# Designs tried in a protein design run: peptides against a protein of PDB entry 6DSZ. Part 51

Target 1, 361 residues: chain A of PDB entry 6DSZ
Amino acid sequence: NYVVTAQKPTAVNGCVTGHFTSAEDLNLLIAKNTRLEIYVVTAEGLRPVKEVGMYGKIAVMELFRPKGESKDLLFILTAKYNACILEYKQSGESIDIITRAHGNVQDRIGRPSETGIIGIIDPECRMIGLRLYDGLFKVIPLDRDNKELKAFNIRLEELHVIDVKFLYGCQAPTICFVYQDPQGRHVKTYEVSLREKEFNKGPWKQENVEAEASMVIAVPEPFGGAIIIGQESITYHNGDKYLAIAPPIIKQSTIVCHNRVDPNGSRYLLGDMEGRLFMLLLEKEEQMDGTVTLKDLRVELLGETSIAECLTYLDNGVVFVGSRLGDSQLVKLNVDSNEQGSYVVAMETFTNLGPIVDMCV

## One batch from the design tools (peptide; made by RFdiffusion4, then SolubleMPNN)

Design b1_p11_4_s1 (from b1_p11_4, 6 letters changed)
Fold by OpenDDE base, seed 3:
Structure b1_p11_4_s1 (fold): chain B 361 residues (1-361), chain A 11 residues (1-11)
Amino acid sequence: as target 1 above (361 residues)
Amino acid sequence: SSLEVFDLLAK
């Protein structure tokens, strides 16, 4: 019996950064189809800690820290709707990945959304939200006292949701989403009532955004609100402040991924379909009352990388570029440009051998 | 749909 050592998947379809192994460790978690790779970020580079086989293709991977946890937990949803919450546990040299919760969140009735699975977590860890099917929003309450997390669906009137996030700084969990109707694309907000299991009217809406608006970025306090990324424009809205820019440089290729650099939401990395890496900057204005408002938005071209499926800022200007189509990279962001005008230097390249077609013979 | 919880309480 030749155990053909099935080549491990190399194409990256997701990445996240957080404190999964401990409160002090900075981790990079990489999803490669059915495999989860866990690294510790060190001054010397990425140290591999554990590799985990999942029960299916990873569709959602998010770190979150419930109130009273010392480190982050990991939420995973597979393409077959298997959900789990994982914890890292180390005892001496023994490393275990503990399943805190698991279940299947598939509905018997619903049209799977054309934009695929979206999974989001409330910043205050009150719930997980799932857009799996058109016209439905699934809520998983994160209650510590319950031995069973009872998911429920809320009907969403907007059938064609493009992207959705939870907002920061909201008394109740509040979603912000881009949706399409016959009149174009729009942004709307809803508060989620756990008690009544319904949507309440959110704090704001923006009708008739750019026709190709594709991504929502929830902005932390003190700014709050959301950034909407389109093909030609980037817009900010928080209910009180609206600002739009249309930098010509972003028209050349579609922005496909983003990652927050600063905890306060002052900077974001943006990646496009040509492998261009941008910095989006939120310029701060301090008001006399001590409130912080958005003064302006700016986009800067940093350089070129592999075409990113996902981006994650690590530390000290190091970025992981997760690529599905090309080689993944660790890159360094420099303050000064090189002779070619690039602020990006490749530190390490991870060869992508292409999709392993599981030929089920 | 539900998730079975084994030990969400940090002891």
Scores: peptide ipSAE 0.184, ipTM 0.822, DockQ to the pose 0.015
Fold by OpenDDE base, seed 1:
Structure b1_p11_4_s1 (fold): chain B 361 residues (1-361), chain A 11 residues (1-11)
Amino acid sequence: as target 1 above (361 residues)
Amino acid sequence: SSLEVFDLLAK
């Protein structure tokens, strides 16, 4: 009896960091097709804690902490529109992953978006937003008093949304998105009314951004606003401040992923299709009233890694590079460059054995 | 569509 141990997936399609196992533990969560791997980040490296099989390919994986939770919960959406909210529970040596909520969010009518599934969570944990279909934004209210999470759709006039995020520091949940129309690509904001189940006018918009604007990064306070990443340009907007840069170094390859380094949004990692790792820096200006404004944007080439599908900063300059096309890596960011001018040192490499062919038996 | 909530309030 050859127990063909089904080869475990090795290609990474998502990663996230947070406090999932406890309030004190720093975790790395890695999505590998239908597999979720949970690690604790230690001074010695990654300690494996649990592996979880999912009922489908993971399309969205986000940590969030509702008001009054001691640790983060995990939202997962599969490619077949199965949604769940998961909690980690440990009792001695027994480790359980508890399903707090589950459901299918598929609509009977709608065109699946060409840019795929987007799932986002409001920073204040008021709602989950899903862009699944063109011209629709699905809202899952995160109300503690409700035994049933009643998802609803809001119509988007903008049919071709490229990327969307919730903004920080907004009185009402506010989305910022890049969309395309016949005139080009634009950025718009909407407030989401849970009460009326509609969009209200957001705080700002920017028409005619770069034609290849592809990513939105929501910037936390004190800066607020958003970063828009294109093929040739990086722009910041918060309603009052607009700033754009066009560093020649980013034109060589398309930026495909990003991750925030500093909690205050001063630095972001960027990865491109050639495996180049960049630091995006937000230079601050402190006003006499103690307010912080954006002075400038700068991009620095750090070095080369595997081609990132996802990036996540852990701690102490350690970064996980999740790769679909190559080996995933744990890398160290150094203050000083090596002899080759690189600030990146590989600490650990995780072999990618390629796509698992689901042999339908 | 709705999501079934099992235990969002358990402390």
Scores: peptide ipSAE 0.046, ipTM 0.640, DockQ to the pose 0.015
Fold by OpenDDE base, seed 4:
Structure b1_p11_4_s1 (fold): chain B 361 residues (1-361), chain A 11 residues (1-11)
Amino acid sequence: as target 1 above (361 residues)
Amino acid sequence: SSLEVFDLLAK
């Protein structure tokens, strides 16, 4: 019996931060293929709490807090369309991961999207949205009164969705997405009607965005709206205000991931394909009527890290750099630059041993 | 498609 101790996966394909183990604990959750690693973020670093084997490659991993939950729940979707909602429960030294919900969300009909699986959660926890197939948007209502979460599809006229997010501060759940048609790439919004199981016209659209627009960031209140990241430009739109920047520095390499630093959406980390780490800053302008508007967008180069697949701001200027291609890192953001102009200091490096080649012998 | 809910109602 060769107990091939299957080498644990080391390549990171997702990370998320929230309060999963308790309301007070700050957690880092890391997806490594089929493995979920749960850490508590401490002043001393990352404390491992639990590792969980999933029934497939993790494609989506999102924390969310339904109304009346004391801590975050975890939504996971696998590449084989197995969905679950998980809860962390500790009873003394016993740690259990409770499945609150599970199911398979695969459709019998549909073309799997070339841009992969996208899973998003409404900021008000009204629904989960899934872009699994071209021309379909799956909705999982998050109704507390129901013993069964009945997923349904809404048809999307836009067949080639690049990225999609739920917007903040919307009366109804509202998605914002980048899509491509023969005329180029565009941004559109839809309201999601749970009652009618259809899309309604959203608050705004932006036709003819940058040809390489690839990511949507939903911006929290008070700004609201969305940031659209391209190869050459970063744009903001909230229905009333449009602002675009084209900083030359981002043109050198494609931005591939982002993470919100401030709860109010004033700062975002951006990572590119060369391992450059940027800060995107939203400058605030307060109007006399008490409304907050975006004054300006700015991008600053912070330094260099491993090539990020995902980024997670933790606390006190500490950032987890999840890497698929290289070593993952825990880095510190400093206020002052070093002699090389870098604000980034590596604190810890996590060796990536490469893909687990399932040697099917 | 549906998801079975186990403990959403356990207040």
Scores: peptide ipSAE 0.031, ipTM 0.670, DockQ to the pose 0.015
Fold by OpenDDE base, seed 2:
Structure b1_p11_4_s1 (fold): chain B 361 residues (1-361), chain A 11 residues (1-11)
Amino acid sequence: as target 1 above (361 residues)
Amino acid sequence: SSLEVFDLLAK
């Protein structure tokens, strides 16, 4: 009798923060292969609430709050294209994860993209966007009155999309994406028409960005626009303003993840492949007309952590470092540096036992 | 492809 104690996966492949359990609770949600772990962030640390087994490896995990909802809902997409929208419901001591929607979003025709699955949600919760296949953008309208969410595909002329996000502050849902063609990498925007089920011309584009531009960060108001992260440069563009920096410190290792610190998008955490943690700062300039513009971009090295697969700023300078390759960490950002110039102090370490080789018996 | 919605918005 081999009691194969199925070890729980420990490698983190995604994390998100928000208000999932209640309107008041700050949650950390961690994806570990097929498992979702739900925590409440407390002054004492992470309090485990529930673990949920998913029907497959979690590929996308995003919190969103439709209008009229008091708390966030969770969108999950698996690597086998099983999609669901989940709600947390507590009744006394009974904790239930309610499936608000589910389905399979796999297409019969299409080449799976080599850059993997990308899932994004419009900041105004009008739609979910999915880049699953080259040359296709799948839209799931988030209509409140419909008992069925009918996904549809829009053809994307740009076959090699590197990253895509929805922009903030747009009248219509607007995507911003980095793509590659034979001439290099470029940034483009499209408006998504739900009515016509097509792309319209977006507000701006930027041709010939850095050759290794790999990530898009949508910046909330008042700045708006997007940040493009490359190997050598960080650029901001909002249609009216362009700003680029090339801090030598980021050339040493590829930035692989980011997380917004401030709701207004004034600060972002950046993690690289060497486990270096940076702060990206957007310096504000107030114009005489009361408009806010970006004055400058600055990058500061905070310190070293485990190699982040994902980052989440929680509260009070506490950051969760989700690691696939190493131990995940809860770290504190200090105002003052230590003797080594580090602002990072490890508070807790979560041992990563490595990939569970499923021995198929 | 469609998602079957089970009461996505509680009225």
Scores: peptide ipSAE 0.118, ipTM 0.801, DockQ to the pose 0.015; fails the geometry check

Design b1_p11_4_s2 (from b1_p11_4, 7 letters changed)
Fold by OpenDDE base, seed 4:
Structure b1_p11_4_s2 (fold): chain B 361 residues (1-361), chain A 11 residues (1-11)
Amino acid sequence: as target 1 above (361 residues)
Amino acid sequence: SSLDVFDKLAK
């Protein structure tokens, strides 16, 4: 009996930060294929708390805090369309991960989207949205008492969605998405009616964005709106204000991931396919009427890391760089650059042993 | 300045 101790997966395919173990704890959650690792972020580094085996490859992992919850809940969707909402519960030394709700959200009909699974949560925790299949948007209403995740589909006219997010500060749940048609790539918004189970016209649209527009970032209040990241440009739109930049430095390599640094959306980390780490800055302008508007967008090169699959800002300038292709890293952002002009210092490196080759012996 | 990027992290 060769107990092939199945080598634990080391390639990171997702990470998220929040308050999952308690309201006070800052957690880092890392998805490594079927494995979820839960850490507490401490002044001394990452303290491992729990590892959880999932019944499939984690495709979506998002923390959210419904109204009246003291800490974050975890939404997970697997590549086989198993959805669950998880709660951390500790009773003395006993740690339990409780399934608050679960369901399979697979459809019998639909073409799986070539751009993969997208899962998003409304900032007000009214619903989860899933882009699983072309021409469909799946909605999971978030009701406190439902142990069973019920979902319904809304038909999307836009068949080729590139990325989608829920916007902040909307009276109704509102999605913003990049889609492609024969004329190019565009940004559109829809309001999601839970009552009527349909889309209503959203607050704005932006036709003919950059041809390689690939990511949508929903910006919190007070700015609101969204950032659209392309190969050559970064644009902001909130319905009233449009601003675009085309910093030459981002043209060198495709930006592939992002993470919000500030709760108000003033700064974002960006990672590209070469492992360059950038800061995107939103400069604020306060109007005389007390409204806050975006004055400018700026991108700064911070340094180089492993090629990020995901990024998460932790605390005190510490960033986790989750890598699928290379070693994951814990890095420190410094105020001052080193002699090479880098603001990034590697604190810890987590060896990536590559894909678990199931050696079928 | 690049300094403005990080000074807001410590507050």
Scores: peptide ipSAE 0.015, ipTM 0.551, DockQ to the pose 0.162
Fold by OpenDDE base, seed 1:
Structure b1_p11_4_s2 (fold): chain B 361 residues (1-361), chain A 11 residues (1-11)
Amino acid sequence: as target 1 above (361 residues)
Amino acid sequence: SSLDVFDKLAK
């Protein structure tokens, strides 16, 4: 009896960090097709805690902490539109992953978006937003006071959304998105009214951004606003401040992923299609009233890694590079460069054996 | 089917 041990997936398609196992533990969660791997980040490296099988390919994986929760919950959406909210529970040596909520969010009518599934969570945990279909934004309320609110769709006038995020520091949940029309690509904001189940006018917009603008990064306070990443340019906008840079170094390869390093949004990791790792820096200016404004944007080449599908900063300059095309890596960022001018040192490499062929037996 | 997230998170 050859027990063909089904080869476990090794290609990474998502990663996230947070406090999932406890309030004190720093966790790395890795999505590998239908598999979720949970690690604790330690001074000695990654300690495996649990593996979870999902009922489909993981398309969205986000940690969030609702008001009154001691640790983060995990939102997962699969490529077949199965949604769940998961909680980690440990009792002695017994480890359980509890499904707090689940459902299928597929609509009977709608064109699936060409840019794929986007799932986002409001920083204040008021709602989950889903862009599944062109011209629709699905809202899953998270507010405990509104128990009667079911998931609903809001119509988007903008049919071709490229990327979308919730902004920080907004009185109402506010989305910022890049969209394409016949005139080019643009950035727009909408406030989301849970009460009226509609969009209200957002605080700002920017028409005619770069033609290849592909990513939105929501910037936390004190800066606020968003970063828009294109092929040739990186722009910041918060309604009052606009700043754009076009560093020649980013033109060589398309930036495909990002992750925030500092809680205050001063630094971001960027990865491109050649496996180059960059630091995006937001230089601050402190005003006499104690307010912080953006002075400048800078991009620095840190070094080379495997081609990142996802990046996540852990702690102490350690970064997980999740790769679909190559080996995933744990890397250290150093203050000083090596003899080759690299600030990146590989600490650990995780072999990618390629796609699992689902042998339909 | 509307995901009724609320009734399960409050428990």
Scores: peptide ipSAE 0.000, ipTM 0.364, DockQ to the pose 0.015
Fold by OpenDDE base, seed 5:
Structure b1_p11_4_s2 (fold): chain B 361 residues (1-361), chain A 11 residues (1-11)
Amino acid sequence: as target 1 above (361 residues)
Amino acid sequence: SSLDVFDKLAK
């Protein structure tokens, strides 16, 4: 009996940071195919806490904190459309991952989107949004008492959504998305009515963005609005202010992932297909009335890492680089560059053994 | 300066 020791997956397909194990602990959560790894971030490095097997490949993994929760909850969606909300519970030495809610959100009718599954959570925890199928936006209302995740679809007129996020600071849940039509790529916003189960007109739109606009970043207050990342340009829009930059350095390789560094949205990490790590900076201008507006955008090259599938800032200049194609890394961002002009130092490397080819024998 | 990028990271 060859016990094929099923080699544990090593390729990272998602990572998030938050306070999942407790209110005080900083956690790193890593998705590796069907496996969720939970770490506590310490001064000594990553301390493993728990590994969890999921009932399918993790497609979405997001932490969120509903009003009145002391710690974050975890939303997981699998590639087979199994959704769950997970809670970490420790009782002495016993560690349990509790399913607070679950459901299957698969539709019988719909074309799966070619750009894959997108899952987003409203910053005020009113709903989860899912782009699973072309021309549909699925909404999961977040209700504390609901053990069964109920979802409904809203029809999108825009059939080819590239990326979508919930905006911050909106009275109603508001999505911002990049979509493609025969005329090019555009940005639009919609308010989501839970009551009427429909979209209302959002606060703004931006027609004819860059042809390769691929990512939306929702910017928290005080700036608000969104950043749109393309191949050649980075743009900011909040309904009142528009700003665009086209730094030549980003044209060399496609930006594929991002992560917010500062809670106020003043800095973001960007990773490209060559493993280059950038910092996007939002320069503030304080008005005489105490309002904060965006003055400028700047991009700085920090250095090179493994090709990131996902990035997450931990603390104290430490970044986790989750890689699917290469080794994942913990890297330190330094104030001073090395002799090669890099601000990035690898602290730890996690060997990627490549895709487990499930040879169905 | 590039230094301003990391001042918050050293705290």
Scores: peptide ipSAE 0.015, ipTM 0.575, DockQ to the pose 0.175
Fold by OpenDDE base, seed 3:
Structure b1_p11_4_s2 (fold): chain B 361 residues (1-361), chain A 11 residues (1-11)
Amino acid sequence: as target 1 above (361 residues)
Amino acid sequence: SSLDVFDKLAK
């Protein structure tokens, strides 16, 4: 019996940073098709802790910390709509990944969305939102004692949702989304009522955004609101303040991923289809009343990396570049540019051997 | 300046 050691998947399709193993440890979690790799970030680099096989391709992977938890929990949704909440547990040298909750969230009726699965978590951990099907928004209430993930659908009038996020600083869970209709692309908000299982009118909307608006970034307090990224423009809106920039440098290639650098949402990494890495900066203005408002948006080219499927800032200017098409990288962001004008230095490269075609024989 | 962007990353 030749145990063909099935080559492990190397293409990265998701990455998240947080405190999964402990409250003190900084972790990098990497999704490679059906495999989850867990690392501890150390001064010496990435230390592997655990590898976990999932029952399907990982489509959503998000860390979240419910009230009263000392460390983050992991939400995973597979491409076959299997949902789970995972907890890391260590007892001496024994490491276990515990399933806190699980469920299948597939609907019998619905058109799968062309833009694929979107999964989002409310910043206050009140619910998980799922855009799986056109015209439906699925809600999973987060309850500590429930081992069975129960979900319900809310009808969404906007059939073609491009991207969706939960906003920060909202009394009720509030989604912000880009959608397309015959008139163009628009941004809208809805409050989600868990009690009534319906949408209420959100705090704001913006009609006729850029035609290629593709991503929503929810901005933490004190700014609040959202950033909308298009092909030609980056816009901010929070219901009171609107600001748009159109830096020529972003027109050269489509921005495809983002990651928040600062907890307060003052900086974001952006990656494009050519492997260019940018920093988006939110410039603050402090008002006389102590409120913080957005003064301006700025985009800076940092350098070039592998084409990112996902980005995550670790610590000390180190970024993990998760690549599906090329080699994944650890890169260092430097204060000073090199001789080529780049602020990016590759620290480590992880060879991508290409997609493992699961031959279902 | 580009320095202002990264001064917070070097600390």
Scores: peptide ipSAE 0.011, ipTM 0.525, DockQ to the pose 0.163

